# Designs tried in a protein design run: peptides against a protein of PDB entry 6IDX. Part 48

Target 1, 380 residues: chain A of PDB entry 6IDX
Amino acid sequence: KELAKLSADVTFATEFINMDGIIVLTRLVESGTKLLSHYSEMLAFTLTAFLELMDHGIVSWDMVSITFIKQIAGYVSQPMVDVSILQRSLAILESMVLNSQSLYQKIAEEITVGQLISHLQVSNQEIQTYAIALINALFLKAPEDKRQDMANAFAQKHLRSIILNHVIRGNRPIKTEMAHQLYVLQVLTFNLLEERMMTKMDPNDQAQRDIIFELRRIAFDAESDPSNAPGSGTEKRKAMYTKDYKMLGFTNHINPAMDFTQTPPGMLALDNMLYLAKVHQDTYIRIVLENSSREDKHECPFGRSAIELTKMLCEILQVGELPNEGRNDYHPMFFTHDRAFEELFGICIQLLNKTWKEMRATAEDFNKVMQVVREQITRA

## One batch from the design tools (peptide; aimed at target 1 D55 Q87 R88 L98)

Design b2_p19_1_s2 (made by RFdiffusion4, then SolubleMPNN; from b2_p19_1, 14 letters changed)
Fold by OpenDDE base, seed 5:
Structure b2_p19_1_s2 (fold): chain B 380 residues (1-380), chain A 19 residues (1-19)
Amino acid sequence: as target 1 above (380 residues)
Amino acid sequence: SSTIEGFLKRLKETRRKSL
């Protein structure tokens, strides 16, 4: 207990480390010997002293043995561990993951996100905080292939629903530390959009062109019997599609694929448009048809608006940026839906369309409308 | 409100103040 308290002092820590004191603490953990009458209390103080000593940055985290890692991971995976040991073990695992890629690999083999989810279903906010912190650390340090698997685990409603119900909707105020971990989790989740945001459309990819054609079909042919597609010659059909792509509000009416070659937002804008068209079809059709029927130059260009709105949302959500220390601004709404970004897009595109109408905007006012919409979103 | 509907409500209220 005194050692744990003194270990916070850098002068004491330096002397104690120089005397190989930290190695003695690691060996106490490695031994796993429950032979002492006060083993749990002594272990809790040992882990505290170890953390405080390591926080000085004098000793590399790579000094820890695989046996130490397995013991600490064992305290997190075993159901009947003292709360004080569990809390410190989660913090040690977080620090190991953050400070060493080699330790990350070893820990990722010993600990599952499913085990960490169980520690969110408790009334102790500190345990919940360290459990999310460790999930965040694992997510941050994961290679791209494993990051998608962790994203899938997050999207598999369970982690999200547990955070929503046991943390966010808990009958207790959220502390700053928990708010920071929720912020970090959101940033890491939004960074999964970066790949699509930076993916250029290939104008020669037929599958991607078929998505744009599907947007046209949903908007204009959804009520028309496909049998009545007039057998008009290939040129008349191309001219018809050019008109349809103009009514959809694409900048390039001849080849709308060119509108998705700019990154950001690249293919992410097309993903949002397709999601809106399939999941909120009535809303999509309404927005498109209300603007396609206007000849007064007050039409809101849906395609251009969707692209620029997607870019704006990426900027507002800081997609591709690393989590900053000291930030705690999280949005509870993103824990309510698996496709929360696309749902946000669907809300914001309706807001944009309405704002455009209220401003009586023309194509020349486009940037002014976007600025007003940005202010509306950021103040909400 | 921790919901999308809660955000939508705030967004509508903000819009009324910004116009």
Scores: peptide ipSAE 0.070, ipTM 0.761, DockQ to the pose 0.019
OpenDDE base, seeds 1, 2, 3, 4: peptide ipSAE 0.013, 0.020, 0.020, 0.019; ipTM 0.400, 0.499, 0.541, 0.474; seed 4 fails the geometry check

Design b2_p19_1_s3 (made by RFdiffusion4, then SolubleMPNN; from b2_p19_1, 13 letters changed)
Fold by OpenDDE base, seed 5:
Structure b2_p19_1_s3 (fold): chain B 380 residues (1-380), chain A 19 residues (1-19)
Amino acid sequence: as target 1 above (380 residues)
Amino acid sequence: SSTIEGFLKRLRRTRRKSL
């Protein structure tokens, strides 16, 4: 207990480390020897002293043995561990993951996100905070393949549901530390969009072109009497599609694929359009048809608007930026839906379309409408 | 509000102030 307090002092820490004191603490953990009277209390203070000593940055985290890692991971994965030991063990694992890629690899083999989710289903906010902190550390340090595995629809849905119900909707105020961890998790979740945001469309990829054709089909063929399909020549079909792509509000009416070659937002804009068209079909069709029937130059170009809105949302959500230690701002709404970004897009595109109409905008007003919409989104 | 509907309600209020 006194050692744990003294370990917060840098002068004491330096001298104690120089005396190999930290090695003695690690060996106490490694031994796993429950034979000591008051073992749990002594272990809790040992882990406290270890953390406080390591926080001075005098000793590399790589000094820890695999046996130490397994013992600490054991205190997180085993049932019926003392809360004081669990809290410190979560904090140690977080620090290990953050400070060493080698330790990350070893820890990722010993613990699962599923085990950490169990520590969110408790009334102790400190335990919940350190559990999310460790999830965030693992997510941050994961290679791209493992990051996608952690972000899979099932794990993410379950994690979001537990956070929403046990943390955000809890009967207690969210502390600053928890708010920070929720912010970090949100940032890391949005950074999964970066790949698609930076993916250029290949205008020669038929599968990608078929998505644009599907957007046209959903907008125009769903309400067209199949009897009026003009059966004739290939040129009339190409001219028809060029008209349809103009009505969809693409900048390049001949080859809409060219509108998705700019990164950001690249293919992420097409993903959002396709989501809107499939999940909110009536809303999509209405937006397109309301603007396709206008001859007054007050048509809102859906395709261009969707691309620029996707880019704007990425900028507002800071997609591709690392979490900042000083920030605690999280959006509870993103924990309520599996595809919260695409749902936000679907709300914001309707806002844009309404704002365009209310402003009586033309194509020349496009940037002004986008600025007004940005202010509306940012203030919401 | 911790919901998309809550955000949408705020967004609609902001829109009325900015137009």
Scores: peptide ipSAE 0.026, ipTM 0.617, DockQ to the pose 0.018
OpenDDE base, seeds 1, 2, 3, 4: peptide ipSAE 0.018, 0.018, 0.025, 0.026; ipTM 0.521, 0.535, 0.580, 0.660; seeds 1, 3, 4 fail the geometry check

Design b2_p19_1_s4 (made by RFdiffusion4, then SolubleMPNN; from b2_p19_1, 13 letters changed)
Fold by OpenDDE base, seed 4:
Structure b2_p19_1_s4 (fold): chain B 380 residues (1-380), chain A 19 residues (1-19)
Amino acid sequence: as target 1 above (380 residues)
Amino acid sequence: SATEQAFLNRLKKTRRKSL
């Protein structure tokens, strides 16, 4: 107990570490010997002292043995561990993951996100916070492939449902620390969009061009009786498509692929448009047709709007940025939807279309509409 | 990065208050 308290002092920590005191603490954990009276209390103080000592950054986290890692991981994986030991073990594992890629690899082999989910189903918000903190640490330090897998596992309705039901909708006020961890998890998950946000469309890629063609098809051919299949020659088709791409509100009516060459938002804008068109087809068709039938220069250019809105959402959500420790703002929708970004886009594009109409905007007012929409989104 | 390390260092400080 006194050691744990004194270990917070850097002068004491330096001297204690110089005396190999940290090695003694690690060996106490490694031994696992329950032979001592008050073993649990002693272990809790040992883990506190260890964490406080290591937090000074005097000793590398890589000094810990595999046996030590397995013992700490064991305390997190075993259901009958003292809450005090569990809390400290989660904090130690988080520290290990954050401070050492070698330790991350070892811990990722010993602990699954599924095991950490069990610690979210408890009434103890501190345990929940440390469990999310460890998930966030694992997510932050994971290779891209494993981050995607973790996001897919997070996208499994179970983890989101647990966070939603046991943390967000819990009968307890969310503490600042938990709100921060939820924010961190949100940021880390939205950062998976960075690749698509920074991917330029290749105007020569036929598969990408076929997506733009599919957007046109969904908007204009879905209501057309199959009898009016345009059997008209290749030139009439090109002229027709140029008109359709104009009605879709692309900036480049001849080659809409050029609108997706700017990064950000690159291909992420096309992904959002395609998601809207496939998942919210009625909303998509409505937005496009309401603007395609206008002869009054008050048409909302859907294609341009979708691109700039995607960019704006990336800016608002800070896609590709590290989590800021001063922020505790999270979107509950992130925990309710599998495709939360695309759903947010679908809400915001409707808001944009509404705002455009309300403002009686023209193409010259585009930036003003976008500014109003930004203010509306950031105040919501 | 230095920013990542600064983030990691502050995450460590937040935990000390809850232990």
Scores: peptide ipSAE 0.029, ipTM 0.720, DockQ to the pose 0.566
OpenDDE base, seeds 1, 2, 3, 5: peptide ipSAE 0.026, 0.029, 0.025, 0.031; ipTM 0.705, 0.719, 0.675, 0.731; seeds 2, 5 fail the geometry check

Design b2_p19_2 (made by RFdiffusion4)
Pose (drawn by RFdiffusion4):
Structure b2_p19_2 (pose): chain A 370 residues (1-223, 234-380), chain P 19 residues (1-19)
Amino acid sequence: KELAKLSADVTFATEFINMDGIIVLTRLVESGTKLLSHYSEMLAFTLTAFLELMDHGIVSWDMVSITFIKQIAGYVSQPMVDVSILQRSLAILESMVLNSQSLYQKIAEEITVGQLISHLQVSNQEIQTYAIALINALFLKAPEDKRQDMANAFAQKHLRSIILNHVIRGNRPIKTEMAHQLYVLQVLTFNLLEERMMTKMDPNDQAQRDIIFELRRIAFDAETEKRKAMYTKDYKMLGFTNHINPAMDFTQTPPGMLALDNMLYLAKVHQDTYIRIVLENSSREDKHECPFGRSAIELTKMLCEILQVGELPNEGRNDYHPMFFTHDRAFEELFGICIQLLNKTWKEMRATAEDFNKVMQVVREQITRA
Amino acid sequence: SLAEMRRRAIRRRQADFAS
């Protein structure tokens, strides 16, 4: 108890650390008997002292043994133990992950998505905060080529709805540190879109060109002389600036292939809305048609700017958009809603092709005021 | 960014554990 008190003082901590005092603590956790059952209070003070001593930055986090790591991960992976032990354990794992790629790799193997998510279902906001913090730390430290798989795994176990039901709509008001973790989680989540945003279409890749052909087919085949007239104009009546080679329009980065993903999502998941928008504007040879392809690409880019896809998380922000915690595909759903808004605003302005940038500005103002 | 996260995590922990 006294050690937990004094270890926050650097003057004391240095003396104790210079005698390998941290090893006394790690050895106790590694091999001490009945720690959770008979000595939980002692164990809580031990973990408090350990974290306080490590927070002085005198020694590397890489000093910790695999045995110590496994024991701490064990306290998190178990059907919940004492709240004080769990809080410190989650905090130790977060610090290990943030401070070492090697520790991240070992910890990622010792704890499951389900075990972490289950700790969000406790009524204690600090336990919830550290659970989200550990999840954020795993995402921050995951290799670029593994982060997407991790996101899918957490999504399949309902991380989003659990946060919505147990944190955002929970009884306890969200305090500053939890709000910060939600902000970080949202930033990391939006940043999963960044690679596709910056990926250019290969116009010479037939498989990618066939995606655009399929987009056009879904809409034009819902319309016979009128259908034929649409196809004679290649992709003009789908609204692409490059009428003959729309794949070229997807070389603009941002938004790149993310725009294509959004269009395909709208066509497949919301086929009636996609068909309505395209057919209201595919036989219009007055200058008043709203160009779908050009509008979708620019809207995707605008949404990426509004939502700050690609921005790094920082210490100063605690903001988040709660509606993104209400749908697994909220970004794509937002695209669909905003493309309908864009078409409504276009018609309200009796807009022509020359008005394209003005309409996009009004849409930007509508979205950002909402 | 990681450095900021580490500093904030330490401050949050100190504040929670002082409670």

Design b2_p19_2_s1 (made by RFdiffusion4, then SolubleMPNN; from b2_p19_2, 18 letters changed)
Fold by OpenDDE base, seed 5:
Structure b2_p19_2_s1 (fold): chain B 380 residues (1-380), chain A 19 residues (1-19)
Amino acid sequence: as target 1 above (380 residues)
Amino acid sequence: MIEGQIKLHKKRFRKSISE
């Protein structure tokens, strides 16, 4: 207990480390010897002292043995561990992952996000905070090939549901430390959109062209009597599609694929449009048809609006930016839906369409409408 | 960023053991 307190002092820590004191603490943990009276209390103080000593940055984390890592991971993975030991073990693992890529690799083999989820289903917010902090540390240190796997684990309804129900909707105020970890987790999740945001459409890719054609089909063929499909020649069909793409509000109504060659938002805008068209079909059709039937120059160009809105949302959410240590702002909505970005897009595109109507906007007012919508989104 | 997280970890841990 006294050692744990003294270990916070840098002068004491330096002298204690110079005397190989930290090695003694590591060996105590490595031994796993439960034979001592008050073992749990002694271990809790040992882990406290160890972490306080290591947090001075005097000793490299790479000095830690695999046996030590396995013991600490064991305290996190084993049932019926003392809460004080669990907390310190989570904290040690977080620090290990953050400080060493080598330790990250070893820890990622010993623990899973699934094991950490159990520590979110508790009434102790500190345990919950360290569990999320460790998930975030693992996510941050994951190589690019593994980052998507971590994302998929977060995309699992289970983790999101547990965070929502046990953390966000808990019967207690969210502390600053937890709010920061929720923010970090949100940012790391949105950064997975960066690839799609920076992916240019290939105008020669038939599969990508078929998505644009599917948007046209959903908007116009769903209400058209199939009997009136003009069976006339290839040129009339091309002219018809050009009209349809103009009605969809693409900037390049001859070749809408060109609208998705700009990055950001690239293909992410097309993903959002397709999601809206498939998941919220009635909303999509309504927005398109309400604007396509207008001859008064007050039509809201859906295609252009969807692209610029996607770009705006990426800017607001800072997609591709690393989490800031000073921020604690998280959006509970992003924990309620698997495809929260696309759902946010669906809400915001309706807001944009409404705002366009209310402003009686024309194509010349486009940037003004977007600015008003930005202010509305950022105030919500 | 990672350095910031390390700093926040240290601050959080010190707070948690003082309570």
Scores: peptide ipSAE 0.483, ipTM 0.945, DockQ to the pose 0.897
OpenDDE base, seeds 1, 2, 3, 4: peptide ipSAE 0.480, 0.478, 0.479, 0.481; ipTM 0.945, 0.944, 0.945, 0.945

Design b2_p19_2_s2 (made by RFdiffusion4, then SolubleMPNN; from b2_p19_2, 15 letters changed)
Fold by OpenDDE base, seed 2:
Structure b2_p19_2_s2 (fold): chain B 380 residues (1-380), chain A 19 residues (1-19)
Amino acid sequence: as target 1 above (380 residues)
Amino acid sequence: SIKGFIERHKKSRRKSLAK
């Protein structure tokens, strides 16, 4: 106990490490010898002292043996371990994952997300927090090829449902530490949108142009058979489409694909529009047709608004940025929907359309409306 | 940076392990 307290002091830590004290602590963990009276309490203090000593950054995390890693992982994988040992073991594993890519690889082989999920199903919020923290560390340190698999595992209804039911909807207030870990998980998941956010539309790609044409079709031709090949239109049909793209609120009415060449938000804006049009078709059609039927110059340009809103959401969510330890803001909807970003877009585009009407905005007021909408989103 | 994240995290963790 006294060692654990003193280990937080850098002077003591330096002297203790110089005396190979940390090696003695690691050997105590490795031995697993339950022969000592009060073994569990001594082990908990040993793990605390070890973690505090390692926090000074005097010793590399790569100094730890595979036996030590297996012993710590064993405390996390075994169902009936002392809560104090479990908490410290989760914190040690998190620190190992964050500080060393080689330790990440070893830990990712020894621990499954399923084992960590079991620690979310408990009444102890500290255990839940460290379980999510370790999940977040594994997600952050995952190589790009495995990051999508981990994201898919988070997209698995099971982890999200458990977080939702046992953490968010728990009968206890969420502490700042847990709120931070939920925020981190949200940021790491939204960072998967970075590729699409930075993907420019190719105006010559027919498949990408067909998506824009599908947006037009859903808005204006709801009864027309999709079999009418978009490419075979007479000049009269091209002129008709230019009018439709104007009514959709694209900046480039002749070639709307040009509006998606700006990154951010690139193709991510088109993905959001298509999701809205397919999943929330009535909302999409209402927004487009309500603005396309106005003669008073108070039309909200859907296409331009959707692009700039997508960009704004990426900025608010800090897509592509590392999570900030000072932030604790998370959206519960992230845990309720598989396509949480697209659903957020669908809510925010309705808010934008409402705000546009309330302000009696024209195209000249566009930036003012966007600023008001930003303030509304960031206060919610 | 990841390093800056880790250093901030250490301070948060100390408060949780001291309980």
Scores: peptide ipSAE 0.086, ipTM 0.814, DockQ to the pose 0.622
OpenDDE base, seeds 1, 3, 4, 5: peptide ipSAE 0.076, 0.028, 0.074, 0.079; ipTM 0.806, 0.711, 0.804, 0.810; seed 3 fails the geometry check

Design b2_p19_2_s3 (made by RFdiffusion4, then SolubleMPNN; from b2_p19_2, 16 letters changed)
Fold by OpenDDE base, seed 2:
Structure b2_p19_2_s3 (fold): chain B 380 residues (1-380), chain A 19 residues (1-19)
Amino acid sequence: as target 1 above (380 residues)
Amino acid sequence: SIEGFIRRHRKATREALSK
């Protein structure tokens, strides 16, 4: 106990480390010797002292043995561990993951997200916070291929559900530390959109062109069989599609693919439009047809609006940026749906369309409408 | 102390985000 307090002092820590004191602490953990009176309390103070000593950055995290890692991971994976030991073990594992890629690899083999989810189902918010912090550390340090797999896994759906039900919808105020970890998790998840945000459309890619054609089909030909391949259209059919792309509000109504060559938001805007058209078809059709039938020059250009809104959402959400330590703002909706970004887009495009009408906007007012919509989104 | 752990997490996060 006294050692754990003194270990916070840099002078004491330096002297203690120089005497190989940290090695003695690690060996105490490695030995697992339950023969000592008050073993659990002693272990909790040992782990505290170890963390405080390591915080000085004098010793590399890579000095820890595989036996030490397995003992700490064992305290996290076992269902009946003292809360004080569990808390410190989660914090040690987080620090290991954050500070060492080699330790990340070892820990990722020893611990599953499922085991960490069990620690979210408790009433202790501190345990919950450290469990999310470790999940965030694992997510941050994961290779890009594994990050996407983690994002797509049922484990993430379950994780989101557990966070929503046991943390966000809990009867207790969310502390600043938990709010920060929820923010970090949100940022790390939205960063998976960066690839699509930076992907330019290839105007010569037929599969990408077929998505734009599908947007037209859903809006204007809802009863027509998709079997009419877009490539076989007579010159009259091409002229018809140009009119339809104008009604869809594309800037380049001759070749809408050109509107998606700008990055950001690149293909992410097309993904959002297609998601809206398929998942919220009635909303999509309503927005498109309501504006396409206007003769008063107050039509809201859907295609242009969708692209610029996607870009704006990426800017607001800071897609591609690392999480800021000072921030604790998170959106609960992120935990309610797997496609939360696309759902947010679907809400915001309706807000944009409403704001456009309320302002009696024309194409000249476009930037002004977008600024008002930005303020509305950022205040919500 | 819990405050020490919170401080460590902030430090570890800072160090991880700065690499």
Scores: peptide ipSAE 0.024, ipTM 0.664, DockQ to the pose 0.097
OpenDDE base, seeds 1, 3, 4, 5: peptide ipSAE 0.023, 0.021, 0.022, 0.024; ipTM 0.648, 0.659, 0.671, 0.701; seeds 1, 5 fail the geometry check

Design b2_p19_2_s4 (made by RFdiffusion4, then SolubleMPNN; from b2_p19_2, 17 letters changed)
Fold by OpenDDE base, seed 4:
Structure b2_p19_2_s4 (fold): chain B 380 residues (1-380), chain A 19 residues (1-19)
Amino acid sequence: as target 1 above (380 residues)
Amino acid sequence: SVKGFIERHKKMTRKSLSK
């Protein structure tokens, strides 16, 4: 107990480490010997002292043995461990994952996100916080392939449902520390969008062009009686498509692919548009047709609006940025849906279209509309 | 930087253990 308290002092820590004190603590954990009276209490203080000593950054985390890692992982994986030991073990694993890529690899082999989910189903918010903190650490340190897998696992209705029901909708006020961990998890989840946000459309890629064509098809051909199959020659088709792309509100009516060459938002804007068109088809068609039927200069350019809105949402959500410690703002909506970003886009594009109408905006007012929409989104 | 995030994160993790 005294050691654990004194270990927070850097001067004491330096001297204790110089005396191989950390090695003694690690061996106590490695031994696993329950032979001592008050073993659990002693172990809890040992783990506290170890963690406080290691936090000074005097000793590399890579000094820990595989046996030590397995013991700590064992305390997280075993159901009958003292809460005090569990809490410290989660914190140690988090610190190991954050400080060492080698330790991350070893821990990722010993612990699954599924095991950490069990610690979210408890009433102890501190345990929940450390469990999410460890998930966040694993997510942050994971290779891109494993990050996507973790996101897919997070997108699994189970983990989202548990966080939503046991943490966010829990009968307890969310502490600042938990709110921060939820924010971190949100940011790390949105950072998976960075690749698509930074992917330029290739105007020569036929598959990407076919997506733009599909947007046109969904908007204009879905209501057309199959009898008006455009049997008219290739030139009339090109002229028709240019008109359709104008009605869709692309900036480049001849080659809409050029509108997706700017990064951000790159292909992420096209992904959002396609998601809206496929998942919320009625909403998409309504938005497009309401603006395509306007002969007045008050048409809301859907294509341009979708691109700039996607960019704005990426800016608001800080896509590609590391989590900031000072932030505790998380959006519960992002824990309700697997495609939460695209759903947010679908809400915000409707808000934009509404705001455009209310403002009686023209193409010259575009930036003013976007500013008003930004304020509306950031105040919500 | 990731290092800056880690250093900052350590401070939060310790506040919860002191309780």
Scores: peptide ipSAE 0.027, ipTM 0.711, DockQ to the pose 0.569
OpenDDE base, seeds 1, 2, 3, 5: peptide ipSAE 0.025, 0.026, 0.025, 0.027; ipTM 0.703, 0.709, 0.635, 0.710; seed 3 fails the geometry check

Design b2_p19_3 (made by RFdiffusion4; failed a check: the pose's geometry)
Pose (drawn by RFdiffusion4):
Structure b2_p19_3 (pose): chain A 370 residues (1-223, 234-380), chain P 19 residues (1-19)
Amino acid sequence: KELAKLSADVTFATEFINMDGIIVLTRLVESGTKLLSHYSEMLAFTLTAFLELMDHGIVSWDMVSITFIKQIAGYVSQPMVDVSILQRSLAILESMVLNSQSLYQKIAEEITVGQLISHLQVSNQEIQTYAIALINALFLKAPEDKRQDMANAFAQKHLRSIILNHVIRGNRPIKTEMAHQLYVLQVLTFNLLEERMMTKMDPNDQAQRDIIFELRRIAFDAETEKRKAMYTKDYKMLGFTNHINPAMDFTQTPPGMLALDNMLYLAKVHQDTYIRIVLENSSREDKHECPFGRSAIELTKMLCEILQVGELPNEGRNDYHPMFFTHDRAFEELFGICIQLLNKTWKEMRATAEDFNKVMQVVREQITRA
Amino acid sequence: LEWARRRAIRRRRAENRAA
């Protein structure tokens, strides 16, 4: 108890650390008996002292043994133990992950997505905060080529709805540190879109060109002489600036292939809305048609700017958009809503092709005021 | 990333004082 108190003082901590005092603590956790059952209070003070000593930055986090790591991960992976032990265990794991790629790899193997998510279902906000913090730390430290798989795994176990039901709509008001973790989670989540945003279409890749052909087919085949007239104009009546080679329009980065993903999502998941928008504007040879392809690409870019896809998380922000915690595909759903808004605003302005940038500005103002 | 480490430490120290 006294060690937990004194270890926050750097003057004391240095003396104790210079005698390998941290090893006394790690050895106790690695091999001490009945720690959770008979000595939980002692164990809580031990973990408090350990974290306080490590927070002085005198020694590397890489000093910790695999045995110590496994024991701490064990306290998290178990059907919940004492709250004080769990809080400090989650905090130790977060610090290990943030401070070492090697520790991240070992910890990622010792804890499951389900075990971490289950700790969000406790009524204690600090336990919830550290759980989300550990999840954020795993995302921050995951290799670029593994982060997407991790996101899918957490999504399949309902991380989003659990946060919505147990944190955002929970009884206890969200305090500053929890709000910060939600902000970080949202920033990391949006940043999963960044690679596709910056990926250019290869116009010479037939498979990618066939995606655009499929998009056009879904809409034009919902319309006979009129259908024929649409197809004679290649992709003009689908609204692409490059009428003959729309794949070139997707070389603009941002938004790149993310725009194509959004269009395909709208066509497949919301086929009626996609058909309505395209057919209201595919036979319009007055200058008043709203160009779908050009509008979708620019809207995708605008949404990426508004939502700050690609921005790094920082210490100063605690803001988040709660509605993104209400749908697994909230970004794509937002695209669909905004493309309908864009078409409504276009018609309200009796807009022509020359008005394209003005309409996009009004839409930007509508979205950002909402 | 250093910011996240510093913030985590501050958050933890504040909780320890409260306890």

